# Ledger of designs, part 200: peptides against a protein of PDB entry 5OOQ

Target 1, 227 residues: chain A of PDB entry 5OOQ
Amino acid sequence: YREDVRQVVTHPANALSFLQPGRLVEISVNGKDNYGWGAVVDFAKRINKRNPSAVYTDHESYIVNVVVNTMYIDSPVNLLKPFNPTLPEGIRPAEEGEKSICAVIPITLDSIKSIGNLRLYMPKDIRASGQKETVGKSLREVNRRFPDGIPVLDPVKNMKIEDEDFLKLMKKIDVLNTKLSSNPLTNSMRLEELYGKYSRKHDLHEDMKQLKRKISESQAVIQLDDL

## One batch from the design tools (peptide; made by RFdiffusion4, then SolubleMPNN)

Design b2_p28_8_s4 (from b2_p28_8, 11 letters changed)
Fold by OpenDDE base, seed 2:
Structure b2_p28_8_s4 (fold): chain B 227 residues (1-227), chain A 28 residues (1-28)
Amino acid sequence: as target 1 above (227 residues)
Amino acid sequence: SNPWIDLPPLSEEEKKEAIEEAKKLKEE
């Protein structure tokens, strides 16, 4: 159920409007590399210049650049390519006892475990010397302030996901959390069905286009107000 | 209303400290 919720939350139609610069996101790359909470720098639609006909899944169709403060110090960060979510070999989080550094990594939406209800103030030029380290310190401060964990966006209350099938899914999760129902498998299958229905009902591609426009317009308005 | 909580930016002193800490970590 949690994974199904994650799939809905991280779908471009829902997630992109909440991926403003400084938005906190919890990052897990390839289901194994947990970077913890990072801060969004920006995002872009994934474009393969070498293969313009490349088709990506919805969750792989956007690249999000995030600042993390948990990169293993000996990771080949110099091999990182902007907007290439295929990370070089050796790019990994620091393990216990290892030193970590700040890095900007490109991830897909599928690598977002959760979206936080917090936003950091981001430097104007994150690539300038020392700027990612300042974000890294801010991330540490956030973790200090929220020892019980960073508050996650509520999909319904905050993200305004009002799809009936999704609401039914959420209700089922709540019931399952309250009732140790003996059959987790039945509950998982129902969740997959609900997610499948949600995905089929929404022309997620068109929703993404509209969302992208709204985001661009919102960013333009913010830039105009800053001028 | 944007549902996020904006955290205040680091002070200039805190920024300097962050950079210095990062340098020390790389030199060790």
Scores: peptide ipSAE 0.260, ipTM 0.823, DockQ to the pose 0.642
Fold by OpenDDE base, seed 1:
Structure b2_p28_8_s4 (fold): chain B 227 residues (1-227), chain A 28 residues (1-28)
Amino acid sequence: as target 1 above (227 residues)
Amino acid sequence: SNPWIDLPPLSEEEKKEAIEEAKKLKEE
């Protein structure tokens, strides 16, 4: 169920309007490499220069550049290619007891576990010497200020996802969270069906435009100092 | 709707500290 919600939240029609510079996102690459919370630099539509006819899934059709502060120190970060989400071998988060460094990594939308309701002030030139490290310090400060976890965007209240099939999915999740004794396989199949219906009904570009308008109208900015 | 929270930027001193800490980690 959490995965089905994640698929809807990270769909380009919903996610892209929240991927402003400095937006916090929780990152898991290939479902294995957990980098924790990072900060969005920018995003772009995925273009394969070698195979222009390549068709990507919706969740793989955009590349998001993110600053992480959990990169293993001996990772071959010099082999990272901008806007190439296929990470070189050895690019991984630091394990317990290992030293970590700050890095900018290109990820797909599918590598976003959660979108935070927080934004960092981003340097104008993140590639300048020391700038990613300042973002790294800010990420540590965020974790210090939110020991119980970084607040996640509410798909309905914050993201304004009002699709009927999605709302049904959310309701089912709420019911299942109260009835955890039900067969997880049966529940998963029903959720996949609902997600499939959602994905088929929506045009990516039109949905994105509608969501951006709703966000622009409803979002207020609160400074952390006012909290 | 819960508004997003914008975090204040680091001070110039905090930025310098961050850069120095990162240099130390690479030299070790």
Scores: peptide ipSAE 0.285, ipTM 0.830, DockQ to the pose 0.607
Fold by OpenDDE base, seed 4:
Structure b2_p28_8_s4 (fold): chain B 227 residues (1-227), chain A 28 residues (1-28)
Amino acid sequence: as target 1 above (227 residues)
Amino acid sequence: SNPWIDLPPLSEEEKKEAIEEAKKLKEE
């Protein structure tokens, strides 16, 4: 059920409008490499220059660049390619007792575990010397300020996901969380069906046009305040 | 409603400390 919610939340139609620079996101790459909470630098549509006809899933169709402060110190970070979510071998989070460094990594939407309701002030040039480390310190400060965890965006209240099938899913989760004593296995098949219905109903192209417009409007508002 | 809670930026002193700490970690 949590995975089904994650699939809806991280869908481009829902997630991209919340991936502003400095937005906190919880990162898990390939379901195994947990980097914890990182900060969004930017995002772009995934373009394969070598194979322009490459078709990506909705969750793989965008690349999000994020600052993490949990990269293993001996990871080959110099081999990281901007906007390439296929991470080199050896790129991993630090384990317990290992030293970590700050890095900018490209991830897909599928690698977002949660979207936080917090935003950091991001440096203008994250590639400048020491800038990723300042973000890394800010991430540590956030973790210190929120010992009970970083607040996650509410899919309904904050993200305004009003799809009927999604709302039914959320209600089922709430009921299951209250009824954790009863057999959770029987309801798993219905969630895949609900997500399948959601993905089929949302023509990503129209939703993306509206989303691009909203993102542009939001960026315009930020520029107006800086002015 | 703001779609995020803005966190205050680090002070210039805190930024310098972060850079220095990161340098020490790389030199060790």
Scores: peptide ipSAE 0.235, ipTM 0.813, DockQ to the pose 0.593
Fold by OpenDDE base, seed 3:
Structure b2_p28_8_s4 (fold): chain B 227 residues (1-227), chain A 28 residues (1-28)
Amino acid sequence: as target 1 above (227 residues)
Amino acid sequence: SNPWIDLPPLSEEEKKEAIEEAKKLKEE
């Protein structure tokens, strides 16, 4: 159930409007490398310069650069390339007892576990010396301030995901969370079916086009303010 | 406006500490 919600929340049509610089996101790369909460630097549409005809899934079609403070200290961070979500071998979070450093890593939307309702003030140049470390300290401060966890964006109230099938999914999840006695297997199959219906009914492609337009307009406004 | 809670920026002192801590960690 949580994965089905995650798929909807992290879809470009829903997520991109919330990936402003400094937005907190919880990061899990390849389902195994948990970096915890990081801060969004920027994002861009994934373009394969070597293969312009490459078609990516919706969740892999954008690259998000994020600051994390949990990178293993001996990770080959110098091999990281902005907007290349294929991470070099050895890029991993620090395990318990290992030292960690701050790094900017490129991730796909599929690597976002959750989107926080918090935003950090990001430095203008994250690549300048010491800037990622300042963000890293801010992330530690956030964790200190929110010991019970960072508040996650509400998909309905905050993200305004109003799809009827999604709302039904959310209601079912709420019912399941309250009714521990219902067979989890039967409920999982129903949720998968609802998600399948959601994905088929919503021409998420049109919503993505509209969102891309809004993003482009917003970027144009930012450029005007910097002038 | 997109809903978020803005966190206050770090002080200049806190920024310096962050950089210093990171340096110490690399030297160890």
Scores: peptide ipSAE 0.288, ipTM 0.840, DockQ to the pose 0.569

## One batch from the design tools (peptide; made by RFdiffusion4, then SolubleMPNN)

Design b2_p29_1_s1 (from b2_p29_1, 10 letters changed)
Fold by OpenDDE base, seed 1:
Structure b2_p29_1_s1 (fold): chain B 227 residues (1-227), chain A 29 residues (1-29)
Amino acid sequence: as target 1 above (227 residues)
Amino acid sequence: SEAEEAATIRDENGNPLYLDEVKLQELLE
């Protein structure tokens, strides 16, 4: 269920308006590399110069540059290419006991685990010497102030996602919060695959509606199975 | 704006640290 919500929240139609400079986002790359909370620098539509006709999924169609303060110190950060979300080998968060540094990494919307309520005040030129470290200090301070975690935007109350199917999904999630099964994950993966196929042919708005419907339907099926 | 100022949290030096956008939203409603 969380993944289903995440898919809706991180869809361009919903997420982009909340990716202002300084917006705190929780970052997980490839489902394994957790960088924690980072700060948005900017974002741009993904363009493939080598293949202009390349079609990306909705969640891969934008590149978000984020400052993280959890980059492993010996990561080859010099190999990072702006607006290239394919990270070089060795780019990873610091593990326990390892030293970390600040870095700007390009990620896709799919790498956003959550969007926070907070926006950092950012330096004007983040690429200038020392500016990433300034953001890093700010991130540390924010994390210190929120030991239980940075508050996450409420999809309905804050993000104003008012789609009926999404609301139904949220209600179902509330009911099923105590009945977590493996089925939601399987259904979510299937929905993502299906959505990816449709996203190539339809407008983002229409695709979102269809995705929400399918998610709701899938959740309904899960409820029936749990009965 | 006044609402933005009210929703701004400052660091130890009194410099703006972050904006609580939920608080801001609540102030504007």
Scores: peptide ipSAE 0.650, ipTM 0.949, DockQ to the pose 0.773
Fold by OpenDDE base, seed 5:
Structure b2_p29_1_s1 (fold): chain B 227 residues (1-227), chain A 29 residues (1-29)
Amino acid sequence: as target 1 above (227 residues)
Amino acid sequence: SEAEEAATIRDENGNPLYLDEVKLQELLE
């Protein structure tokens, strides 16, 4: 059920509006590499220049760049490619007893475990020397202040997810948390329906954004011609 | 804004550390 909630929360239709610079997100890559809480730098729609016809799932359709302070010190961070969420071999979080460094890593929405309430004040140029470490210090301080964990956005109260099926899911989760009775299959089916709805909504939203951009670009060109 | 300032938490040096978006949301409602 937590995974079901995560799937809805991290769907582009819900998540993108909360991925502002500095937003704290909990990161787990490939279900095994837990980087802990990182800070969002930016995000972009995933584009495959080599295969423009590539179709990505909704959760893989965007790349989020995040600063983490838990990167293993000997990780080949120089091999990281911007906006490539396929991380090079050896890129991993530091294990117990290992030293860590700050790094910016590109992840998919599917690698977001949680979205936090907090947004760090970020340096203007995170790629400048020493700026990642500044964010790292901030992350450490925040973690110190929240020993029980960074507060997570409430999907309903904070993220304003008002989908009826999702609300039903949340209620079921609450009941399950109380009764330890689950029907994962029914929830999965509802999740698929929700994904269908969100996908359609997102497609329309993206189409509208693209249209608005085209209109703005056209207007800008007209203004330039008038200059 | 005043709401942003109220929702801003500062570090030991008085520099802005983070913005509590939930608190901000509550202040704007």
Scores: peptide ipSAE 0.649, ipTM 0.950, DockQ to the pose 0.661
Fold by OpenDDE base, seed 4:
Structure b2_p29_1_s1 (fold): chain B 227 residues (1-227), chain A 29 residues (1-29)
Amino acid sequence: as target 1 above (227 residues)
Amino acid sequence: SEAEEAATIRDENGNPLYLDEVKLQELLE
């Protein structure tokens, strides 16, 4: 259900206004490469110069450049191209025991796990020598100050997402979480059983589908006004 | 602004480190 929330939060209609320079975002690429919290440099609408007629999904239609401090040291970072989210082979976060470096990577909105409350004060020219390392130092300091994790924006209170179906989804999730907290689980099987009982999975998926349609329609209207 | 200053967290040297956007939002409401 976190994924359902993530899909709404990271939709362009909701996310872009919160992707200012320095915004902290939690990054997971391809659902497996977890870079942790990084800082937004900039973003732009995705353009395929070789195929201008290319159509992207909403979550893949924008590219966000982010500074991470968890890049594996032997990754071929020199092959990274700004605004190209197709990462070269070998680009990955450092594993336990490996050394990491700072890098700027281009990601899609679909690679954003969470959007944080905090915006780093960023150097004016992040591409200048040594500047990404400065951001890396800031990221380490922030992580030190928040050992339990960087605070995440509340979709309703902070992001002002007021869609009725989304509110219903959030309420359902809240109820489920409350039940989980009140009834501690000892294993994964117990957790699965509880989710199966209380999640109303089918209803949540349907609500999510409706939300996606509404958001897409709203975005389309905005685009028409700009024409 | 005063609100921005209040929402700014500084490093050990007194330099701005990050802005707490939620705190800023609360101050502006």
Scores: peptide ipSAE 0.642, ipTM 0.947, DockQ to the pose 0.726
Fold by OpenDDE base, seed 2:
Structure b2_p29_1_s1 (fold): chain B 227 residues (1-227), chain A 29 residues (1-29)
Amino acid sequence: as target 1 above (227 residues)
Amino acid sequence: SEAEEAATIRDENGNPLYLDEVKLQELLE
């Protein structure tokens, strides 16, 4: 059920509006590499220039660039490619006793474990030399202030996810926390329905965004012609 | 905004460290 919640929360239709610069997100890559809490730099729709016809799942259709302060110092960070979520071999978090550095890594939405309540104030030029370390210091300070963990956005109260099936899922989780009697299969079916709804919502949102851009561009052209 | 300032947490030097978005939301509601 926790994974089901995560899938809904990290769906583009829900997550993207909360991935502003500085947003703290908990990062787990490939289910193994836990980087802890990082700070969002930006995100973009995933585009495969070599294969424009490539189709990605909803959770893999966007790339989020995040600053982490837990990168293993000897990781080949120079091989990182912006907006390529396929990380080179050797890119991993530092283990206990190992030294870590700050790095910007591209991840998919599927690599987001949780979205936090907090947004760091970010340097203007995060990719400039030394700026990543500034974010790293901020991350350390935040972690110090929240020894029990950074607060996670409430999907209902904060993210305003009001889908009835999702609410039912949340209620079931609450009940399960008190009584372990829920049917996972029923929840899975509902999750699929939710994804369908979210996908449609996202498509509409993107269409609207594109339309707004086109309108703005057209207005700009008209203004130029009137000059 | 005043709400943003109220929701902003500062570091030891008085510089903005982070914005509590939940607090901000509560202040705007």
Scores: peptide ipSAE 0.650, ipTM 0.951, DockQ to the pose 0.657

Design b2_p29_1_s2 (from b2_p29_1, 10 letters changed)
Fold by OpenDDE base, seed 2:
Structure b2_p29_1_s2 (fold): chain B 227 residues (1-227), chain A 29 residues (1-29)
Amino acid sequence: as target 1 above (227 residues)
Amino acid sequence: SAAEEAATIYDEKGNPLYVDEVKLAELLK
């Protein structure tokens, strides 16, 4: 049922407002390539210039650029294309015993395993020489300070997801955690149904507009505080 | 801001490392 929660949390209507620069996210690409915790650089709506009529799923409709410090050193990082989440062959995290490097990779929302309750202070120009490595060092430091794991945003308490269907989903999960379920399949289907209902209630376009506004407002507030 | 500083963790060199978003939000209330 963690996957069901993940689907809601990483939905554009919920996730985008928390994908500020420096936001820590746990990354898993294609369900197999675990890069661990990375730091968000930015995000953009996915646009196919060659096929403007292309329609993406909600979780594939945005590209998030993330700094990771776990890229395999011999990965063909030079073949990475900005805002192309289809990673070249050979792009993978370092395995145990292998050397890693820092890289910026474009991922979809579907590749976000968790959203952390922390934000790194990001360099102004992440593409400048050495800046990715600086972020990489910061990531290592964060991991050092949180040996039990980086704190994850609470969907209700922190993300303020108040959708009734989602709350029902969460309640269902709580019940399942406390009670042994005799029919996990039925329960899983119910959770998926609840998520589906939640998703259908939201207009991605309108949500995107609202989220962009909120992001801008948040940036303005930060700027005011910096003055 | 004072709120940001209160929610900021510093590295060994004294450089700002990260901010706890929840803590920051609480401080801004």
Scores: peptide ipSAE 0.116, ipTM 0.695, DockQ to the pose 0.619
Fold by OpenDDE base, seed 5:
Structure b2_p29_1_s2 (fold): chain B 227 residues (1-227), chain A 29 residues (1-29)
Amino acid sequence: as target 1 above (227 residues)
Amino acid sequence: SAAEEAATIYDEKGNPLYVDEVKLAELLK
């Protein structure tokens, strides 16, 4: 259920307008490397210079640069390539008992677990000496203030996602959360069907999708200039 | 826009933090 919501929330048409500098996002890379909450630096459309005709999925079509404070200290961070979401071998979060450092990593939208309803003040030059560490301290402070978890953007109230199929999905999830579902498997399949309908509807309305994307991009760019 | 609606608070170092009005009360506790 959470994955279905995540797919909609992290779709470019919905997510990009909320990926302003300093926006908190919860990060999981390749479904296994959990970096926790990081702060957005910027984002860009993914371009393959070697293969300009490369087609990416919607969730892989943008690269988001994020500051994390949970990078394993001995990770080969010097091998990180800007706007390359394929991370070098050895790039991973620190495990329990290991020391961590701050790093900027490029991720896809698919690596965002949640978008927080909180923004940090971001330095103008995050790569300058000491700036990543400043953001790291702010992240620690936020985590201290929210021991039960950083607040997540409400898809309807905050993100203004008004798609009828999505609203039905959300309502169904709420019902399932409230009522201990006697048949979670059947309910899960129904949720997938609803998401499928949502996806198909958007695929049929490519022009509208593109327009929403452009609007989101424009809003994001404006906010980047204001910070 | 919905993305721009936020209230400003400050951390212990005086750096601004941005949250919506609903979550502001929670952050200040």
Scores: peptide ipSAE 0.114, ipTM 0.713, DockQ to the pose 0.245
Fold by OpenDDE base, seed 3:
Structure b2_p29_1_s2 (fold): chain B 227 residues (1-227), chain A 29 residues (1-29)
Amino acid sequence: as target 1 above (227 residues)
Amino acid sequence: SAAEEAATIYDEKGNPLYVDEVKLAELLK
């Protein structure tokens, strides 16, 4: 269900009005290259000068330029072309232990994992020397202030998506989340009841903790699969 | 605007860092 939500949220009809300069977006390219949260520079409709008749899907019909601060330092960033979402080979985020740099990359709407509530103050000329690094510092500061993650726009409350099918989807997700949240408590209560009955005879404390963890993990997995 | 300023969060140096767009939207209601 998460992918279904993402498809609706990142559709041009919904996303473009929230892609102001500085808007924070979470970026995943090709489903594997996770750049984390970046800041929107600008966007434009995708135009193929070589093939003006080229038809793109809705999610590939716009190019969004974003500043990221997680680019692998040895990536061939000099080969990046503005408004060309086909990234050169070797362009990737830094892995754990690798050094990263700031870069402006062109992405499609399909590469947006989420749209945040926050809009950074951006330099007027992001292409000027040192300006990307300034944005990078801002991104680091924001991430520091939100250790649990940057807040994501609510598709209904904030983005005002009114599509009936989407609303039904969101309702379904809400119901599932409610059920998943209630089950751990029920199981926890049952375990506590069992512990209360047998606590005097057996040291079940560690077993109960382990069971609670397993239940929580299992529910988390189910949630990931169902959502 | 006054609303935008109210929704602006500043860095340690007192420079504007970001705007909370949700907060801004609430202030404009």
Scores: peptide ipSAE 0.637, ipTM 0.948, DockQ to the pose 0.789
Fold by OpenDDE base, seed 1:
Structure b2_p29_1_s2 (fold): chain B 227 residues (1-227), chain A 29 residues (1-29)
Amino acid sequence: as target 1 above (227 residues)
Amino acid sequence: SAAEEAATIYDEKGNPLYVDEVKLAELLK
């Protein structure tokens, strides 16, 4: 059920407006490689140069570049290709006892576990020497200050998702949290159906959402420059 | 915008908090 909410939150129509430079996001690649909280650098529409006619799902249609400070030190980071979310073999987070380094990795929206209600100051040129390490220090400090976890954006209060089907989804989740579900699979299927309806509605309003995103991005950039 | 205002931490001026290591340390003392 949390996955269903995640699907809505990370949908381009909702997420992109909140992926300003410095936005904290919790990263899980392919549902197994947990990098923890990272900071957004930028994002772009996914383009397949080899196959321009390639069609991606909504959650795979954008690439988000993020700074992480949990990359395994011996990962072949030099093989990373900008805006290619298919990560080379060996790219993984450090395990317990292993050393980590800072890296910029390209991820899809589907790899975002949570969007934080916090932003970092970001250097203008993250690719410059030492800049990603500076962000890494900031990430460590944030994690230290929030031992119980970084605050997550509220889909309704913060993200202002007011879609009727989504609200129904949220209500259903609340009910399920308070009641013992006798058939989790059936309930999950129903939730997925609601998400499907929501997604279809938002596809029709994509242009509007993109405009809102652009406005938000512009405002965020100005704000960052003023700080 | 909702995205601009979406922060749980605010500075002394009431603006959403964007932090670096130094600023965070100063504001949260």
Scores: peptide ipSAE 0.028, ipTM 0.594, DockQ to the pose 0.152

